Peptides against a protein of PDB entry 3B8E. Designs and how they scored, part 228

Target 1, 230 residues: chain A of PDB entry 3B8E
Amino acid sequence: PFLIFIIANIPLPLGTVTILCIDLGTDMVPAISLAYEQAESDIMKRQPRNPKTDKLVNEQLISMAYGQIGMIQALGGFFTYFVILAENGFLPIHLLGLRVNWDDRWINDVEDSYGQQWTYEQRKIVEFTCHTPFFVTIVVVQWADLVICKTRRNSVFQQGMKNKILIFGLFEETALAAFLSYCPGMGVALRMYPLKPTWWFCAFPYSLLIFVYDEVRKLIIRRRPGGWVE

## One batch from the design tools (peptide; made by RFdiffusion4, then SolubleMPNN)

Design b1_p29_8_s2 (from b1_p29_8, 28 letters changed)
Fold by OpenDDE base, seed 3:
Formats: structure tokens, C-alpha cells, sequence
Structure b1_p29_8_s2 (fold): chain B 230 residues (1-230), chain A 29 residues (1-29)
């Protein structure tokens, strides 16, 4: 997300990057839980601890937990961001390079894609309106990612939801999302405006696509061990 | 580098605020 923000100079709120980092922080408990469950599964398959293999497994687990999940979450968040801005008259192409004028308090006539002029205050309202749906989208994407990352090779349906820490993490993230979205004062404290209940469902198709993609990937890995998809 | 530092500072501040709000909510339940 930060790389796209630097390269494109879009009016990406600093708050959205902060939200992504809060989300990475909430992922620590689930990621640790997944690392323990995978280590236990790998320990049962591979006799004595080769320190080099354990380090490689840990590096791969960390890379999957923080790298791949974070990238997928960023894509989901950016999708929601562009949808909200497009709904308010700012098409994605028009946002390229707009950041400098967007953040300038003294410019009160920034035009949208339809020629409507936006004051600084109006632009900031739209920016802050993006924060809560962006965060909720990330949390909903995380539900899928946490469930699929439970195993490298096995289907979620084969292992089931036995990891209590993972289940607890999913509930904690959902409760946090609800708290930040609906608790009085969060709009001022965190610049997160109240979320319409309909926005919770906007991320579900994306989460489902990721889930299906990963299950297909795992199925291919099981059928062709050592293939390029692993 | 300066943008990265500002982002890290903003992350730490926001994380602290979220943790404080979560603690208050746990105390009110």
C-alpha cells in the first residue's frame, strides 16, 4: 500500500496506512497461532529438528503470514477506497497526482471527474468516510486469509477450526471493527465515521475469491507436490 | 525516509489510542 501511495501520489489518507498497521498489529495473535499450528503439523511429519529447516520454515511462515496476507489486505482496502471515491465523483484515473492539491487547505475548488468543485472541508469528509469501510474491508479479508493460512498444503475442511487462539483472534478483530465503527467518539478520535451496515458485505465477494483461489492452489499442491504453485 | 518515519510515528500513536479505547471498553463491560 505504501509503495502505491508514493508512486501514484493519490489522495490516500495517512489514516488508511495507519489502519493497515493497526490491522497488522491485530494479526499478531492469529499469526502466532498459525505458526504454532504449522510447526506442530510439520514436527509430526518431519523427525528431528534440523535448525536450518526450522529457520527456513519460520522464515516461510513469517513471509506467508505478514507478506502475502498484508498484500491481499492492501488490495482489498484499495478496492474499497477507489469504490467510495468513485461513488463521490472521483474516478481512479483522476486521483493520480491529485494528493498535493487534495491536502492543500487553501485550495477550495478541487474538481472531481464530473467538474464539481470540492472545498477542503468536503474533501476531508470524503477522506474520513473512506477510513471505516477500508478498515472493515481489511478485517473481512483477514477472516478468509487467517482461515486459509492455517495450513500450507491441507484444506481448511480437513483440519477444521480446532485452533481456539485463531477463532478467538477472528472474534477479537470483528469486535474491534464493530467498536471502531459504531462507538461514540471514534469519528473524532480516529477520524473514522460511522459505517453503514451494507459496507460489511462489500468485502465478502473478494474474501470468497481469495478463499476459492487458495483452496484450488492447495488442491494443486496436494496433487503435484514440488510444482511451481508451491 | 521522512515519510516512512512520519508513518511509523502515526502508527504507534494510533495503536496506543486503540489500545486505550479497548481497555476502557473492557472496563465498562
Amino acid sequence: as target 1 above (230 residues)
Amino acid sequence: SEKEKLLEELKEETLKKVEEHLKRWEEEL
Scores: peptide ipSAE 0.000, ipTM 0.205, DockQ to the pose 0.019
Fold by OpenDDE base, seed 2:
Parts: C-alpha cells; sequence; structure tokens
Structure b1_p29_8_s2 (fold): chain B 230 residues (1-230), chain A 29 residues (1-29)
C-alpha cells in the first residue's frame, strides 16, 4: 500500500517513523489478538475438519484479511490526506507528480491548484500537518477492520466484543494515537503536528463505510453460500 | 513504455478511486 506514494509521485502523506510506529506499535497486538481468536474459533468449530486443508484455507484467509486491512487502512489514510491537502489548495490531480518539486528545498514557488505559491517550509508544514491525521485515520479504520476480521460469517453484533486482547489492542492504538497527536515534541521528533479534534471525525465516515460493506458482504455470504464474495 | 503506461493507468485508477471516495463522502454529508 505505501508503494502508492512512489507510484503516484505525490508528497509523502505519512512519515517513515510513523509507518514504523504503525507496524510495530499498533499492528502487533491486534495481529496477536486476531491469531488467538482465529485459533479459538477453530478449536470451537471442531467438527471433524481435515486439518491439512483447513490449515491452508485459514492461512489464505488470514493472508487475505491482513492484505485487505492494509489496503483499506492505506486508502483511508490517503482519503484524509487528500482532503487536508485539498483544503489547503492542493487538489488530488495537482498532487500527482508534484513530489519531486515538493521535496526540493530550492524551489520556493510551487504552485497549488489555485496558483498560490508555497515555500519549501510552508509545504513541509502542510505535509507534516497531514501525518497525524493520516495516522489517526489508520487507527480509526483499524477499529472497524479488527472488529470485522473477528467474524467470518456472523455479524459483529452477534459475536460481540469478547476478546479481551482485541479490546486492549484497540485501547492501546487509541492511546498511542492520542500520545503521538498531542504530546509535546512529537512535531519535531516524529514530524507529527498536533491534530485538531475535528479531524478525528474525518475518518469515521470511512470506518462506517467499511463496517457497512462488511456487514453487507456477510449478509450476502449468509444468503448465498459459496458465492464469489467469499 | 509499457511500464510507463501501466504506471499511468495505475495513477488514473488510483485517482478515480479517490474521487469516488470523495464523492461518496460528499453524498453522505
Amino acid sequence: as target 1 above (230 residues)
Amino acid sequence: SEKEKLLEELKEETLKKVEEHLKRWEEEL
């Protein structure tokens, strides 16, 4: 997913340190929780399973689930990034290919979509302003994705929040997001400027869409077992 | 040239996806 930054040649929406914080800080506990819950679900579903075929199917399903989570997280982060940059005068179309000029410290007249010239410092300020919302968006999307991945066919509302490790992971991610967003010095240390509380809500529509999509998907799977949506 | 075309197509697809997401977000507001 982060390869899109290179492919699109857009300004970097998320710092490398923040990416590492996501990979090492936010994804570990949820991943352990999902692995544990899947193992528990597989133990509970002990009708005589063929352990070889079921292990392969589970590994594929886990790989697809994690791949999908990463893609959805990236898309959510990109959405928030593009919204913030659009509000600052940079439309998504204008950002394509802009990275080379954006990262050049000697170019102080990079034009936005409205012809406003941006200094290197101004561009880096708006870039760093995007890092925190991008990270927060990933966390908010992870709330949905983690709850979604908990269930294969059942509604989230039917299974409930029984996994204590998952709940702990969600709180840890939220606490980390709050810490990185509001702790003094994070703007210098991690290039994450303080987030206005209003920007937390920009991720919620996307998170809700993911929930709705998954519930609809699960509903279709329940109504048409063996369909292409599985 | 084929790799450049593929990259351009991927850029256009990514842009379309972003525009669709923005449009959906605007419709939900």
Scores: peptide ipSAE 0.000, ipTM 0.200, DockQ to the pose 0.047
Fold by OpenDDE base, seed 5:
Structure b1_p29_8_s2 (fold): chain B 230 residues (1-230), chain A 29 residues (1-29)
Amino acid sequence: as target 1 above (230 residues)
Amino acid sequence: SEKEKLLEELKEETLKKVEEHLKRWEEEL
């Protein structure tokens, strides 16, 4: 997801390593939950299998969570990032190629889309203001990802939210997001400045998009068994 | 139990695959 920041030469809010570390922490419980559901389903329906030979893990569920839907998640993060920068005077088109001047400490007169000059310190404040909402957007979109990972073929509405571990994972990642967003010192430690609570809702359209995408995918699978989308 | 062993092995395999997918996602996007 961060390759686009390099290609477009736009200001990079959050480092890939930081997101990767946080995502691993937040997605660990969901991953275990998914493994538990798969193993339980297999044990209930089939004779015991050798995990080493039969590859009991559904690679398609994992690929769905962290592949194509991950791209939608990244787009949600980028959308939130661009909206915040636009509200601060930097339109998306103006950000293209701006990174070099943005990161230069000696340039204190970088102009926004409206001709306002920004000091290096001011630019870094607005950049760091984008870290938290980018992360929070990822978490909010992950709510949809986690819910859809419960099943490959059934509708979310049919399977429901019976997995207590998955539900716990949703609360855990939300609590972590709230902690990182509002705990004093996170701006210094992680360059994540406090987020206005209203920005949590900015990601909801993308969460809805993921739900719609998954329901459509599952509908196609049900209508065309053995299709490439399965 | 055989069930518990199978669950543990599947958890480890799932976590490993998730890490691999997440790593690729972070590097490619």
Scores: peptide ipSAE 0.000, ipTM 0.144, DockQ to the pose 0.018
Fold by OpenDDE base, seed 1:
Structure b1_p29_8_s2 (fold): chain B 230 residues (1-230), chain A 29 residues (1-29)
Amino acid sequence: as target 1 above (230 residues)
Amino acid sequence: SEKEKLLEELKEETLKKVEEHLKRWEEEL
């Protein structure tokens, strides 16, 4: 997400504090859950024929899978960001290169896609309004990721939600998202304004997309064992 | 004219949203 911000010169979709909350709060419990599930899966799997090469290949494949999921997650966040800005008169095309004028507190007449002039304060409000939905989108997409990562080869439907650590991680992330989104003072402290419940649903298509993507990936792996898609 | 009306309606809705956010921000300050 930060790379797209630099390349596109768009208004910042996610604040630094919110990023820290993701990295330290939301990613920690999922990462622990995934580490336990990986350890459990490695114990239950047949010993690799060549432990060094198979471990390296598995680590690379896992890293690529996480990278792909992270990209889809970022796309989900950016989609939510662009929807909110579009609903506030800023079409995605108009946001390109707008950052310099957007962040200038002395420019109080930044025009949107419809010729509406925006003060600095108004622009910052709409920017901060994007932070919470972006964060929530990340959390909702992480639900799908956590459920997906539980199964390396089997469908999620085959293993079910038996992992208590995974369920706890999902609960913790959701509770943190709710706290950051609805706790009084978070708008001032974290620049995360309260989110309408309807915005939680904007992330669901992306969670579904990740779910479908992983199920398709697993289907390909099952049909072509030893392919590059593992 | 229909496009202009839709643009005006969108502007009014956007302004209302901004005003609501400003009010919430002022209440939190």
Scores: peptide ipSAE 0.013, ipTM 0.343, DockQ to the pose 0.023

Design b1_p29_8_s3 (from b1_p29_8, 29 letters changed)
Fold by OpenDDE base, seed 1:
Structure b1_p29_8_s3 (fold): chain B 230 residues (1-230), chain A 29 residues (1-29)
Amino acid sequence: as target 1 above (230 residues)
Amino acid sequence: DEKEEALRKLERETREKALELLREHEEKL
């Protein structure tokens, strides 16, 4: 997310405090859950034939898989961001390079894609309106991540949702998202305005995409053991 | 419907406070 902000020079889609809430709040319990689930997964059940080379290959492949999932997650967040801005008159193409003027408090006539002029205050409101949906998108996508990371090769449908720690992680993450989205004062404190419930569904296609991606990946791994997709 | 109205109210109040904070920040500069 931050790299796209720098490269595209667009308005900031996610505030620093919100990022900290993701990293320290949202990701902590899920990460613990995943660490415990790895012990039950097929990842640990296979003794490496060569502990040095097979460990390195597995770590690289896992890192690449998480990197790809993280990219899909970021795309989901940015999709939500662009939808909100488009609904407010800022088309994605118009946002490119707009950050300098967007962040300038003395410019109160920044035009949208339809020629409407926006004050600094109005722009900051719409910017901060993106923070909560972006965060919620991250959480909803992370639901998929938690479920798919339970196994490396087995289908989600085969493994099921029997792990109590996973269920707790999903609950905690969702509760945190709800708290940050709906608690009074979060708009001022965290720049996270209250979110319409409909925006939770904006992330679902991306969550589904991650499930499909992982199932396809696992299917390839099952059909071609030792492939580059492991 | 009541939850949506409450949410819309909270959204308005939050926006008003954000505007107030922005104005206060502008006055200090």
Scores: peptide ipSAE 0.017, ipTM 0.456, DockQ to the pose 0.017
Fold by OpenDDE base, seed 3:
Structure b1_p29_8_s3 (fold): chain B 230 residues (1-230), chain A 29 residues (1-29)
Amino acid sequence: as target 1 above (230 residues)
Amino acid sequence: DEKEEALRKLERETREKALELLREHEEKL
């Protein structure tokens, strides 16, 4: 999120404090959960490999767990951000380079894609309205990604949800999302305005698509070990 | 100080109107 904000000079999609809450709050328990996840039955049946190969496998698992999750989360968040801004008259193409004028409190006539003029206050309201749904979208996507990352090859249904730390992590990140979205004063302190319950469901189709895609990928890996999909 | 207070009042009124417009837009969806 922050990298795209810098590169594209778009209005800030997610506040810095909210990013810190994600990094410290939502990612820590899931990361611990992944470290204590039970080995897949096919991994346990393999004899100890060459230490160099095992290190490479671990590096690939770590890269997949942190790198791919982060990219998918960012994509989901940006989708929500662009939808909200488009609903308020700002098409994605119009947001490119707009940050300088957007953040200038002395410019009260920034035009949207339809020629409507927006005051500084109105722009900040719509910006802060994006923060909460963006964050919630990340959390909802994390639910799917955490479940997916439990296994490399086996289906989630085969491995099961026996890891209590994972279940706790899912609860913790959901509780944090609810707290940040609905606790009095968080709108002022974190620039996260209250979220309608309907917005929680906006990310579910995306999470479902990722889940289905990963289950299909894992199914292909099981049927064709060493294929290009691995 | 009076100008800052007037600005804060305008910001508050604009915020309330924007929140009302957002609510109206959400009711139409």
Scores: peptide ipSAE 0.017, ipTM 0.389, DockQ to the pose 0.018
Fold by OpenDDE base, seed 5:
Order: C-alpha cells, then sequence, then structure tokens
Structure b1_p29_8_s3 (fold): chain B 230 residues (1-230), chain A 29 residues (1-29)
C-alpha cells in the first residue's frame, strides 16, 4: 500500500498505525496458527527424496503464493479506497499525482472530478474515511487467506477447520476490526473514521477470489506434482 | 435504524474532533 502511494502520488489510503494494527493484530495470530497447523496427510506420507532441497523449494513456493495473495489483498483494499473516493467526487484517474496538492495545507481549493473545491480539512476527512474501510477490506480478505493457509495441497473442504488457533485468529481480527471501526475516538487516535457496516461486504468478492485462486492452485498441485505452482 | 443513527452520530463527532485537531495543527504551523 505505501509503495503504491509513493509511486502513484495518490492520497494515503492507509495510515501507519493502521498498518501496525494489521501486522501486529491481524497477522500475528495467523502466523502463530500456521506453526501449530497439523501436517498435511500428503507430507506425512511422502518421504522427502532430499530434505534440504525439497524444504528450500517448498519455502520458495509458499513465499510466492503468499506474495500473490498479498497482491490480491492490496487490490481489494485499493478497490474499496477508490470506490469511497469516487463516491466523494474523486475519480481514480483524478487521484493520480494529486498527493502534492492534497497534502498541502495552504491549498484549500483542490478540485474534485466534478469541479467541486475541497478544503484541506475536508480532504483529510475523506482520506481518514478511507483508512477504516481499507483496513476492514484487508481483514475480510484475510479471512479467506487464513482459511486457505491451513493447507498446502489439500482443499479446505478436505482438511476442514480443525485448528482452534486459526479459528480464534479469525474472531480476533474481526473483533479488532470492529473495535477500530466503531469505538469512539478511533478517528482521532488512529485516523480511522467509523465505517458503515455495508462496507464490510465490499471485500467479499476479493475474499472469494482468493479462495477460488487457492483451490485452483491446490487442484493444479494435486494433478501435477512437482510443478512450479506448488 | 437506531444503530444507523448512532453510527451517524459517531461519524459526525469523529469528524468534528478531526477538524479540531487539524485546526490546532494549522495554528501551530
Amino acid sequence: as target 1 above (230 residues)
Amino acid sequence: DEKEEALRKLERETREKALELLREHEEKL
């Protein structure tokens, strides 16, 4: 998110504190849950031909998969961000390069896509209004990510939701998202304005996309063992 | 409806506080 902010010169979609809340609050329990996840039935049945090389390959493939999932998460967040800004009069194309004027406190007449002038304060309100839904979008997308992380090769439907730590992680991140979104003062403390509950559903297509992507990936792995997609 | 009204109230209060902080920050510059 921050890299895209710099490259595209768009208004900041996600605050630093919010990023920290994701990393420490939402990603920590999932990461721990993976350490306690039961070994897949296929891993236990296959003797590694070369434990050193096979481990390294698996780690690279896992890293690649997480990278791709992370990209889908980011796309979901940015989609929500752009929708909210568009609803407030800022079309995505108009946001490109706008950061300089957006962050300038002395410019109180920044025009939106419809010629409406926005004060610095108004712009910052809109910016902070985007932080919460971006975060919530990430959390909702992470639900799918957490669920798929239970298995490397097996379908979620095959292994099920046996890891209690993972289930706890889903509730924890959801509770954190609800707290940050609806607790009074979070707009001031974290620059996260309250979010309408309807915005939680904006991320569902991306959660579904991740789920479908992972199931397809796992299906390919099962059909073509030893492929680069593993 | 009551929850939506409560949310709208919270949104307004949060925005007002954010505006106050922005003003205070501008005055310090």
Scores: peptide ipSAE 0.015, ipTM 0.422, DockQ to the pose 0.018
Fold by OpenDDE base, seed 2:
Structure b1_p29_8_s3 (fold): chain B 230 residues (1-230), chain A 29 residues (1-29)
Amino acid sequence: as target 1 above (230 residues)
Amino acid sequence: DEKEEALRKLERETREKALELLREHEEKL
């Protein structure tokens, strides 16, 4: 995801510390949840006829699914970022290549899409205004990911939210998002300004997309005989 | 191979839908 920011040369929607909070705070609980659910699924798995082949196919499909979900998460984050910047006068097309001038402290007349000039300080305020919603968008999309990860083959509706670790992960991510979004001093410490509650809803279409994607994926896997059940 | 192809197809369709949702949201703004 972050490679896209480098390639597109757009202003960074996330600070380094916020990225670390995502990578270490939000990804660790999913990883632990997955490890426990793998253990539970391995207990529920009838002895694989070929442990090596079935394991490799399983790891490949998991890796592919996570890669796909990660792309949707990134798209959700980018969407929220572009919406906020557009509301502040910077259309997505105008942001392409703008990073160099955006990050230059000596350029105080960067024009938006409407010809309004922005000082370095004003641009950084807008950038930091994007950090919190981007992070929250990732967390809200990760709610869907966490719920999806719970089930390898069964619908989320079939297994329900019985995993305490999953519920804890959802709570932890939400608490972290709330803390980073609303705790005094986060705007200075993490370059994350307080978030309007309305921005939490910007991620919901992408969360829904992930749910639909995974349910369709699982439906395809279940309907194909000779799949992972054989 | 059929599963990988089905997943790749679903990835493309999901990506296209994500891009469509982005465009629809941009148009509503």
Scores: peptide ipSAE 0.000, ipTM 0.153, DockQ to the pose 0.036

Design b1_p29_8_s4 (from b1_p29_8, 27 letters changed)
Fold by OpenDDE base, seed 5:
Structure b1_p29_8_s4 (fold): chain B 230 residues (1-230), chain A 29 residues (1-29)
Amino acid sequence: as target 1 above (230 residues)
Amino acid sequence: DRLKELLEKLKEETLRKVEEHIKEWEEKL
């Protein structure tokens, strides 16, 4: 998020506090839950052909997959961000290069895409309004990520939802997201304003995309054992 | 619908408080 913020010179889509809430509140418990996930029975039965090389390759492939999933998560967050700003009159193309004027407190006449002038305060409200939905989008996309992380080769439908800790983690992060989004005072304390319930649905296409991506990946692995995707 | 109305009211109240906070910070700077 910060890299895109710097490169595109757009208003900050995700605050530091929000990032901390993701890292500590939503990612930690799921990550711990994955440590307790039993390895796929098929993986456990296969002896590594070469324990040194096969371990390194597997770690690289896992890292690559997580990197790709992380990009999809970021895209989902930015999509939600752009939807909210567009709903408030700022089209995505108009946001490019707007950061300097956006963050300048002495400029109170920044025009939106429709010629409406926005004060500094109004702009900051809109910016902070994006933080919560961006966070929630990440959480919703993480549902898919957490579910797919249970398996390396098997379909989610084949492996099932055996890890009760992971299931609990999904509910916990959702409850935390709801708390941070709708609890009175969170807007003042964390600059996370309440979001419209409809904004939760902005993440669903990206959550689905992650599921499809992972199922396709696993399908390729199953059809081409020993390929570079495995 | 009632929940939506409550959420919108909460949003408006939160926004107002943040606006006030921003103004207070601007006055101090």
Scores: peptide ipSAE 0.000, ipTM 0.240, DockQ to the pose 0.018
Fold by OpenDDE base, seed 3:
Structure b1_p29_8_s4 (fold): chain B 230 residues (1-230), chain A 29 residues (1-29)
Amino acid sequence: as target 1 above (230 residues)
Amino acid sequence: DRLKELLEKLKEETLRKVEEHIKEWEEKL
């Protein structure tokens, strides 16, 4: 997300404090849940793998999987961001290079894609309106990520939702997202304005995409053990 | 485990850089 923000010179899609809340709040419990579940599954299935070759292969595979999931999360967030800005009169093509004028307090006549002039205050309200749904989109996509990362090879349908720590992580992420989105004062403190409940559903297609992608990946691994997708 | 740790570190480092940049932007606002 940040690289696209710098390269495209678009208005900031997500506040720093919100990013911190995502990284520290939403990732800790999931990471712990995955660490416990991997420890439990690896204890049962570790044939003595050659520790040098299998570490490198596992590191490359996990790096590629998390890199791909991270890109899908970013795409989901940016999609939500562009939809909200487009609904407020700023088409994606018009946002390219607009950042300098967008953030200038002395420019109160920034035109949208329809020729409507926006004051600095109005632009900042729209920007902050984008922060909450971008955050919520990331959280909803993380639900799928947590569920899929539960197993390296087995389908989610085979292991089931027996991991209480994973369920707790999903609940904690959702509760945090709801708290940050709807608690009074969060609009001022975190620049996260209240979100329409309908915007929670904008992330579901991306969560489904990640889920389908990982299930297909796991299916390929099960059918071709030792292949490039492992 | 080491790759998870590396990915977590990379994520934390990326997030920290994003946070620093957003903080710089918030201070300019």
Scores: peptide ipSAE 0.000, ipTM 0.205, DockQ to the pose 0.020; fails the geometry check
Fold by OpenDDE base, seed 2:
Structure b1_p29_8_s4 (fold): chain B 230 residues (1-230), chain A 29 residues (1-29)
Amino acid sequence: as target 1 above (230 residues)
Amino acid sequence: DRLKELLEKLKEETLRKVEEHIKEWEEKL
């Protein structure tokens, strides 16, 4: 998200504190949960991990969580961001290069895609309105990510939801998202304005896409062991 | 129970870090 923000020079879609809440609040408990996941039959044949020397999460799970799936998460977040800005009169094409003028508090006549002028305060309200649903979109997409990262080869339907810590992590990140979205003062403290309940649904297509993609990937791995998809 | 306690401690530590960052932001505002 931050790299796209720099490259495209668009208004900041996600605040630094919200990024921190993702990194510390939503990623940490899930990462720990994966260390306690019941191993696949293939992993169970490995020697017990030494928690002092071995990584808590294997390199493949890290690569999946922070690499390819992270890109889809970012796309989901940006989709939500662009939807909200478009609803407020800013089409995606108009946002390109707008950051400099957007962040300048002395410019109070920034035009939207329809020629409406926006004051600095109005622009910041719209920006902060995007922070919460972007964050929530990431959390909702992470639900699918956490579920799929349980196994390398087995379907979620085969492995099941046996890890109570993972289930707890899903509730924890959801509770954190709800708290940050609806707790009074978060708009001032975290630049996270309250989320419309309808915006929770904007993430679901992306969560489903990730889930379907990974299930198809795992199905291919099971049918063609040693393929390029593994 | 020990794992639950560790998770609660981790949650508290995470919340503390978030609160510290909120305070740092409040001081900068």
Scores: peptide ipSAE 0.000, ipTM 0.195, DockQ to the pose 0.014
Fold by OpenDDE base, seed 4:
Structure b1_p29_8_s4 (fold): chain B 230 residues (1-230), chain A 29 residues (1-29)
Amino acid sequence: as target 1 above (230 residues)
Amino acid sequence: DRLKELLEKLKEETLRKVEEHIKEWEEKL
């Protein structure tokens, strides 16, 4: 998010505190949950043919898969950001290069895509309105990510939800999202304004995309055991 | 069992907060 903010010179989609909440609150518990995940039945049954090479290959494949999933998560967040700004009159194309004028306190006539002028205060309200939905989008997409990470080969429907720690992590993330979204004073304290319930739905297509991606990947692995996708 | 209880409590608290917010928005619409 921060790299795109710099490269595209767009208004900041996610505050630094919110990023820290993601890193510490939404990434740490899931990572721990995955460390305690009950080994998939096929992983336990398959001795590596070569423990050194097969481990390295599996780690590389997992890293690539998570990298792709992480990109889908980021795209989901940015989609939500662009939707909110578009609903407030700022089309994505208009946001490119707007950062300098957006962040200038002395410019009170920044025009939106429809020619409406926005004061500095109004722009900051819209910016802060984006922070919460962006964060919530990441959390909702992480639900899918956590669920799919439970298995390498088996479908989620086959493996089920057995890890209580993972389930706890999902609810912890959700509780944190709810707290940051709905607790009074978060707009001032964390620059996260309350979330409209409709914004939760912006993440669902991306969560579905992650599920479909992973199920297709797993299906390929099941059909071609020992393939490059495993 | 303790983890299950904590999970249920957290679920209920989360749902309550979401429902409260939904109601507030429904009243404003």
Scores: peptide ipSAE 0.000, ipTM 0.175, DockQ to the pose 0.016

